# Peptides against a protein of PDB entry 5OOQ, part 61

Target 1, 227 residues: chain A of PDB entry 5OOQ
Amino acid sequence: YREDVRQVVTHPANALSFLQPGRLVEISVNGKDNYGWGAVVDFAKRINKRNPSAVYTDHESYIVNVVVNTMYIDSPVNLLKPFNPTLPEGIRPAEEGEKSICAVIPITLDSIKSIGNLRLYMPKDIRASGQKETVGKSLREVNRRFPDGIPVLDPVKNMKIEDEDFLKLMKKIDVLNTKLSSNPLTNSMRLEELYGKYSRKHDLHEDMKQLKRKISESQAVIQLDDL

## One batch from the design tools (peptide; made by RFdiffusion4, then SolubleMPNN)

Design b2_p14_6_s4 (from b2_p14_6, 4 letters changed)
Fold by OpenDDE base, seed 2:
Structure b2_p14_6_s4 (fold): chain B 227 residues (1-227), chain A 14 residues (1-14)
Amino acid sequence: as target 1 above (227 residues)
Amino acid sequence: SLLGTYEEDTEPLP
């Protein structure tokens, strides 16, 4: 059930509007490498320059750049490529007793475990010297203040996910949490129907984003002509 | 204590 909720929450139609700079997200890369809570820098649609016809799943179709403070100190961070979610070998979180550093890593939406209700105040240039470490200090402070975990956005109240099947799923989870009962088979069948509905919302969101870009580009051109 | 380090934000991008 948690995975079903995660799939819906991290779908582009729902997640992208909540990936503002500084948004705290819980990161698990490839379901194995847990970086904990990181801060969103930015995101972009995934473009394969070598294969423009590449088809990505919805959850792999965007790249999110995040600051983490849990990168293993001896990880080959210099090999990280911007907007390439295929991380080099050796890029991993620090284990217990190992030293960690701050790093910006590109991840897919599928690597987001949860979206927090908190945003950090982010520096203007995260790539500038010392800025990643500043964000790292902020992350440590937040973790100190929330020892039981950073509060997660409410999918219904905050994210306004109003799909009937999703609401039923959430209700079932609440009942199950109370009764300690599991029925995993019923949730997977409804996920396909949910994704079909979100696809239409995603198309609208992409259209709006493209329109906003065109407006911004037009304004930039006007400013250039006025110089 | 880094007061002002974070804020609660439950609103989507405009």
Scores: peptide ipSAE 0.489, ipTM 0.898, DockQ to the pose 0.471
Fold by OpenDDE base, seed 3:
Structure b2_p14_6_s4 (fold): chain B 227 residues (1-227), chain A 14 residues (1-14)
Amino acid sequence: as target 1 above (227 residues)
Amino acid sequence: SLLGTYEEDTEPLP
């Protein structure tokens, strides 16, 4: 059920509006590499230049660049490719006793474990020398202030996920936390229906963003002609 | 002092 909630929360239709620069997110890559809390730099729709017709799942359709302060110091960070979520071999978080460094890594929405209610004030150019380390200091300070973990956005109160099936899921989780009677099959069918609804919402949202961009571009062209 | 390095933000992008 926690995974079901995570799938809904990290769906583009819900997550993208909360991935502002500086947004704190908890990162787990491939279900094994836990980087802890990182800060969002930006995100973009995933584009395969080699195969423009490539279709990605909703959770793999966007790339989120995040600053982490837990990268293993000897990781081949120079091999990281911007907007390529397929991380090179050896890219991993530092283990206990190992030294860590700050790095920007590209991840998919599927690598987000949770979305925090905090945003860092981010440098204008995170790729400039020393800027990642500044964010790293901020992350350390936040972790110091929140030893029990950074507060997570409330899916209902904050994210305004008002889908009836999701609300029923949340209620079931609350009940199941008190009563262990889960029928996973019934929940999976409802989750698929939710995904269908969110996918439609996402398509509309992307269309609106594209329209806004076209309007902005057209206005910029008009301003250039007036100049 | 790292005061003011973060804020609570529970609002979506406009």
Scores: peptide ipSAE 0.486, ipTM 0.899, DockQ to the pose 0.482
Fold by OpenDDE base, seed 1:
Structure b2_p14_6_s4 (fold): chain B 227 residues (1-227), chain A 14 residues (1-14)
Amino acid sequence: as target 1 above (227 residues)
Amino acid sequence: SLLGTYEEDTEPLP
């Protein structure tokens, strides 16, 4: 269901009006290259000058330029072509232990995982020397202030997506989230009751806590995959 | 602390 929500939210009819300069967006390219939160520079309709008859899907029909601060330092950023969302080989986020740099990358709407409710104050000329790094500092500051994640725009309240099917989808998600929150607790309580009947030993209590965590994590993952 | 780093903006483009 998360992907279904993402498809609706990132559709041009909904997303473009919220892609102002400085808008924070969570970026995932090709479903695997997670750049984290970046800042929108601008966007434009995708035009193929070599093949003017090219038809793109709605989610691929626009190019969004975003500043990221998680680009792998040895990525061939010099090979990035303006308005070309097909990224060169080797363009990737830094992995754990790797150094990162700031870069402007062109992405499609399909590479937006979420749209945040925050906008950075952007430099007038992001291509000027040092400006990307300034945005990078801003991104780090935001991430520091929001350790639990940047707040996402509410699709209904903020984005005003009022499609009936979408609203039904959102309701289903809410129900599932409620179940997710309740089931681990219910299962944990049952487990606690069960283990409480067997032994009040300290070791059992710790094992129970670990098991509860594992169950909760597993259930959360399963339910998130089902969404 | 970068003062004036960001703002909350829940409004669409005009």
Scores: peptide ipSAE 0.488, ipTM 0.896, DockQ to the pose 0.583
Fold by OpenDDE base, seed 4:
Structure b2_p14_6_s4 (fold): chain B 227 residues (1-227), chain A 14 residues (1-14)
Amino acid sequence: as target 1 above (227 residues)
Amino acid sequence: SLLGTYEEDTEPLP
């Protein structure tokens, strides 16, 4: 269901109006390369100069340029081509213990995991020396202020997605979330109750077994005295 | 505190 929501949110009809300069977006490229939260520079319709007749899916039909501060330092960022979302080999986020740098990467809408409700104040010229690093500092500051994650735009309240099927999807998710949140506690309480009942039943069974043994012993003694 | 680092913006492009 989360993916279904993501598909709707990142559709051009919904997403593009919220991709203003500085908009924070959570970036995952090819479902594996998680760059975290980056800042939108701009976007443009994807044009294939070599094949003008190329048809792209809706989610691949636009290129979004984003600043990330999590690029692996030894990534071949010089090989990045503007408006080419097919990233060169070696372009990846820094892993734990690796150093990172700021970079502008072209991504598709399909690489947006979520759209934040925050916008950074962006430099006028992001290509100028030191400007990417300035954005990187801003990103670090935001992440520091929001350790639990940057707030996501509400698809209904903020993005005004009023499609009936989407609203039904959201309601289903809410119901499931409510059930999931209630289940661990309910299951824990039920487990304790069941354990308590089992413990009591076992104790009663042992008591009954002991009582039956005492009765049998007493009857055996009576028979010996009559012999 | 980097004053002016970010703002909340929940509005679409005009």
Scores: peptide ipSAE 0.489, ipTM 0.896, DockQ to the pose 0.548

Design b2_p14_7_s1 (from b2_p14_7, 5 letters changed)
Fold by OpenDDE base, seed 5:
Structure b2_p14_7_s1 (fold): chain B 227 residues (1-227), chain A 14 residues (1-14)
Amino acid sequence: as target 1 above (227 residues)
Amino acid sequence: MLGSYWEDTSPIPK
């Protein structure tokens, strides 16, 4: 169901009007390279100069340039071609423990996982020295403020998607979410998790109390010997 | 930095 929602949301008829400069979007390239949240620079209709008769799917018919701050530092970013969504080999997000840099990458609409309700203030010229890094700092700040994820645009309330089938899909998802939240098993698992957290906290507290007692006893013994 | 972003739920005017 999530993929179905994504297909509708990222369709040009719905997405393009919300791809203003600075719009935060969650990026996943080829379903495997997750760059996290990036900022839209601009977008353009995909034109193949070598094959003007090329027909693209709706989700591949536009190229979106986005700033990401999760590019692997040793990625061959110099090989990136403007308006070419086919990324060179080695272009990938940094893995755990790797250093990352800011980069502008061209993506298709199909690479957008989510569209956020936030926009960044964008520099006039993102290609100017240091500008990408400034955007990167802003992205880090946003991620810090939203540890649970950047709020996503509401497809119905914000994007005004009024397709009947889509509305039915959204209702089904809401019902499923409600059922999951009301499921006794979910409640039981949550209770167990809470109990586990409480138990761990209690154990640590008791350990600390015991340690403090041992320290106090040791100090008392030392004082007695100095007596 | 405070003020580096803002909430915008509006579409580009057609």
Scores: peptide ipSAE 0.537, ipTM 0.899, DockQ to the pose 0.484
Fold by OpenDDE base, seed 4:
Structure b2_p14_7_s1 (fold): chain B 227 residues (1-227), chain A 14 residues (1-14)
Amino acid sequence: as target 1 above (227 residues)
Amino acid sequence: MLGSYWEDTSPIPK
């Protein structure tokens, strides 16, 4: 269901109006390369100069330029093409223990995991020397202030997505989340109660067996005294 | 740095 929500939120009809310069977005490229939260520079409709008749899906029809501060330092960032969302080999986020740098990468809407409710103050010319690093510092500051994650735009309250099917989807998710949050605790309590009942029943059964043996032994002794 | 960001839940004006 989360993916279904993401598909609706990142659709051009909904997302583009919230991709202002400085808008924070959570970036995941190809479902594996997680760059974390980056800042939107700009966006443009995807145009294939080599194949003007190329038809893209809605989620691939726009290119969003974003500043990230998690690019692996040895990534071939010089090979990045501003209007090509197909990233060169080796372009990846830094792993744990690796150094990272700031970079502007072109992504599709499909690479947006979440849209935040925060915007950064962006320099006029992000390509100027030192400007990407300034944005990187701002990103670090935001991440420091929001250790549990940057707040996400509310699809209904903020983005005003009023589609009936979407609203039904959101309601279903809420119901499921409520059930998932309540069930582990209730199940653990029930398991403990069940175990307690089982333990008591087992103890009682053993006590009854011992009592029956003692009765039988006593009867046997009486019979021996009577022969 | 204080003031590096702000909350914005509004869309781009049409």
Scores: peptide ipSAE 0.535, ipTM 0.898, DockQ to the pose 0.571
Fold by OpenDDE base, seed 2:
Structure b2_p14_7_s1 (fold): chain B 227 residues (1-227), chain A 14 residues (1-14)
Amino acid sequence: as target 1 above (227 residues)
Amino acid sequence: MLGSYWEDTSPIPK
């Protein structure tokens, strides 16, 4: 059930509207590399210059650049390429007892575990010297203030996901609480239906959302300069 | 840093 919810929440039709600069997101790359909570820098539609005809899944069709403060110190961060989610070998989070550094990594929507209800104040140029570390300090502060975890956006109340099947899913999760595996087959069928609906909506509104995003991001940056 | 974050539950305008 948790994965089903994640698939709906991280679909472009829902997630992109909440990936403003500074948005906190919980990051897990390739289902194994947990970077914890990071801060969104920006995002863009994934374009393959070498193969323009490449088809990506909805969850892999956008690249999100995020600042993390949990990168292993000896990771080859110099090999990271902006907007390339195929991470070089050796890029990984620090394990217990290892030192970590701040880094900007490109991820897909599929690497987002959850979207937080908090945003960080972001520097204008995150790649400038010392700026990533500043964001890293902010991340540490947030984690300190929320030892039980950063609050997650409410899919219904905040994200306004009003699909009937999704609402039913959420109710079932609430009722079952600890018993979340009651009917996997039914949930799978419902997820497919939901996915189809969101895919259609995304196709119709993608261009408009991108334009509004650019405007909103620019305004947010201006406001930060005045703070 | 105190005040480095805020609660924001609003979407980017569509």
Scores: peptide ipSAE 0.532, ipTM 0.899, DockQ to the pose 0.482; fails the geometry check
Fold by OpenDDE base, seed 3:
Structure b2_p14_7_s1 (fold): chain B 227 residues (1-227), chain A 14 residues (1-14)
Amino acid sequence: as target 1 above (227 residues)
Amino acid sequence: MLGSYWEDTSPIPK
């Protein structure tokens, strides 16, 4: 269900009006390269000069330029082509222990995981020397202030997505989230009842606690997979 | 720096 929501949110009809300069977006390229939260520079309709008749999917029909501060330092950023979302080999986020730099990368709407409710103050000329790094500092500050993640735009309240099927989807997700939150407690109660019989003989409190946690985690994983 | 960002839940004006 999360992917279904993402597909709707990142559709041009919904997303483009919220891709103002400085808008924070969470970026994942090709489902594997997670750059984290970046800042939108601008966007443009994708045009193939070599093949003007080329037809792109809705989610591939626009190019969004974003500043990221997680680019691997040895990535061949000089090979990046403006308005070309096909990234050169070696362009990737830094892994743990690697140094990162700021870079502007062109992505498609399909590479947006989420759209934040925050905007950065952007330099007028992001291509000027040192400007990307300034944005990088701002990104670090935001991440520091929001260790649990940047707040995401509400698809209904903020983005005004009023499609009936989408609203039904959101309701289903809410129901599932409620179940996810309540299930651990229910399981905990049942486990306490079960182990209460044995607690007289053995100090199974810690084991019970561990088991409760495992059950909760297992159920959470199952339910998350259903979303 | 403080003040480097702001909350904006509004779309681009048409």
Scores: peptide ipSAE 0.537, ipTM 0.897, DockQ to the pose 0.627; fails the geometry check

Design b2_p14_7_s2 (from b2_p14_7, 5 letters changed)
Fold by OpenDDE base, seed 1:
Structure b2_p14_7_s2 (fold): chain B 227 residues (1-227), chain A 14 residues (1-14)
Amino acid sequence: as target 1 above (227 residues)
Amino acid sequence: MLGSYSEDYEPIPK
């Protein structure tokens, strides 16, 4: 269901109006290269100059340029081609312990995991020296301010997606989330009941042990008197 | 100066 929601949200009919300069988007390229949250520079319809008759899917029909601050420092960023979403080999996010740099990468709509409800103020010329790093600092600050995660646009309330099938999907997800949240509580209540029963059983066992000890002590005293 | 951010969900004016 999450993927279904993503497909609807990232469809050009819904996403493009929210890809203003500075819009935060969560980026995952080819389903494996997670760059985290980046900032939109601009977007354009994908044009294949070599093959003008090329037909792209809806989610691949636009190129979005985004600033990321998680690019691996030794990535061949000089090989990046503007508006070419086919990234050169070696272009990847930094792994844990690796150094990262800021870069502008072209992505398709299919590489957008989430659209944030935040926009950064973008430099006029992002390609000027130091400008990408400024955006990178802003991204770090945003992440610091939102430790629980950057707020995501609500597909219904914010994006105004009113498709009936989509609304049904959202309702199903809400029901499932409610059930998932209620089940742990039900299980926790059962666990508490079980623990309560265990505790009561333990208390009864201790009481019986104490009673047996008192009986044994009383018998010992009686034996001393019979001596 | 750290770039500022704002919450924004307004569509791009056509």
Scores: peptide ipSAE 0.029, ipTM 0.636, DockQ to the pose 0.611
Fold by OpenDDE base, seed 2:
Structure b2_p14_7_s2 (fold): chain B 227 residues (1-227), chain A 14 residues (1-14)
Amino acid sequence: as target 1 above (227 residues)
Amino acid sequence: MLGSYSEDYEPIPK
């Protein structure tokens, strides 16, 4: 059920307005590599210059560069390419007992587990020596300040997602969380139905197109073309 | 509708 909420929250029409530099996001790549909380550097529309006709899903259509402080020290970070979310083999977070380093990694929206209600004042040049480590230190400090977890943006109060079907979805989730369900399959089907209604009610694609036009003028988009 | 930008910043410690 949380996944359904995540799908709505991380949709381009909702998420991109909150992915400004310094925004904290919780990162899980490929459903297995949990990097924890990182800080957004920038984002751009995903462009495949090798195949300009490539069609990506909404959640894979944008690339977000994020600073993480949990990269395994022996990961081949030198092989990372900005705005290329296809990570080289061996790129992974450090496990317990392993040493970690700071790195900038490109992720898709689908790799965002949650969006934090905090932003860091990011350095102007994150690629400069020592800058990502400074951000890494800040991330540790934030985690220290919030031992019970970094506050997450409220989809309704903060993100202003006011779709009636989404609100119904949220209410249903709350009810299900408080009650032991006797039929998980039925509940899952109902949630899917509500999610479907949400998707149909709003022209999320149109909203995304509007954002695309705005970000197409950015340097980040140009960088994607250079890949 | 697109969401509004959030401006909740924390300074980066030196």
Scores: peptide ipSAE 0.022, ipTM 0.633, DockQ to the pose 0.082
Fold by OpenDDE base, seed 5:
Structure b2_p14_7_s2 (fold): chain B 227 residues (1-227), chain A 14 residues (1-14)
Amino acid sequence: as target 1 above (227 residues)
Amino acid sequence: MLGSYSEDYEPIPK
């Protein structure tokens, strides 16, 4: 059920307006590499030069550049390609006992586990020497201030998702969360169906125009300096 | 699945 919510929250129609520079996002790449909370640098529409007609899924149609401070120190970060979400072999978060470094990694929306209700003030040029580390320090400070976890955006209260199909999905999830399900598969299928209806209502081309407007109007509810 | 092709990206203004 959490995954179903995540699918809606991280859909471009909802997520992009909240991926301002400095927005905190919780990152899990390929469902296994957990980098923890990182900070958004920017994002871009995914365009395949070799296959311009390529159609990506909604959650793979954008690339988000994020600063993480949990990259394994011996990861081949030099092999990272800008705007390539297919990470080289060996790119992974540090495990327990390993040292970590700061890195900017390109991820898809599908790699966002959660969108935080916090934004960091980002340096003007994150690629400049020492800037990633500055963000890394800020991330550590945030984690220190929120030992119980960084606040997550509320899909309704904060993200203002008012789509009827989404609301139905959320309502269904709420109902299912309160009830013991005798048929998890049926319930999951129903949730997927509701999500499907939601997704079909959104055209990425049209959404981009609307999102551009919403992005400029959207603000973080909580800033680091307001903590 | 993530693509393996070289890609360009169009930044969206924020």
Scores: peptide ipSAE 0.013, ipTM 0.556, DockQ to the pose 0.024; fails the geometry check
Fold by OpenDDE base, seed 3:
Structure b2_p14_7_s2 (fold): chain B 227 residues (1-227), chain A 14 residues (1-14)
Amino acid sequence: as target 1 above (227 residues)
Amino acid sequence: MLGSYSEDYEPIPK
């Protein structure tokens, strides 16, 4: 059920307007490489120059550049390709006992576990010497201030996701969290149905989706210019 | 500063 919520939250129609420079996001690549909380640098529409006709899923259609401070020190970061979310072999977070460094990595929306209700002031040139490390220090400070976890954006109160089916989904999740169900399968089926309805509505309302996306993209550009 | 499409939350300074 958390995955269903994540799918909605990280959909471009909802997420992009909150991926301003400095926005904190929790990162998990391919469901196995947990980098923890990082800071958004920027994002761009995914374009395949070699195959312009390539069609990506909604969650794979944007590249988000993020600063992380948990990169394994011996990772081949020099092999990272800008705007390529397919990370080279050996790019991974540091394990317990290993040293870490700061790095900028390109990820897709699908690699975002959570969107934080916090932003960092970002350097103008994150690629300049020492700038990633500055962000890394800020990330450490944030983690120190929030030992119980960084606050996550509320999908309804903060992100203003007001779709009726989504609201019903959220309500059902709350009920499941508080009540022991005698029939968990029925409840699961109902949640899947609600998610399905939301997904179908989203697919059918393409014009609204596109408009919202364009607005979000435009806003992102403006914010980058202001930095 | 052009108005943001989304609500801006209080940033954490460096």
Scores: peptide ipSAE 0.019, ipTM 0.635, DockQ to the pose 0.068

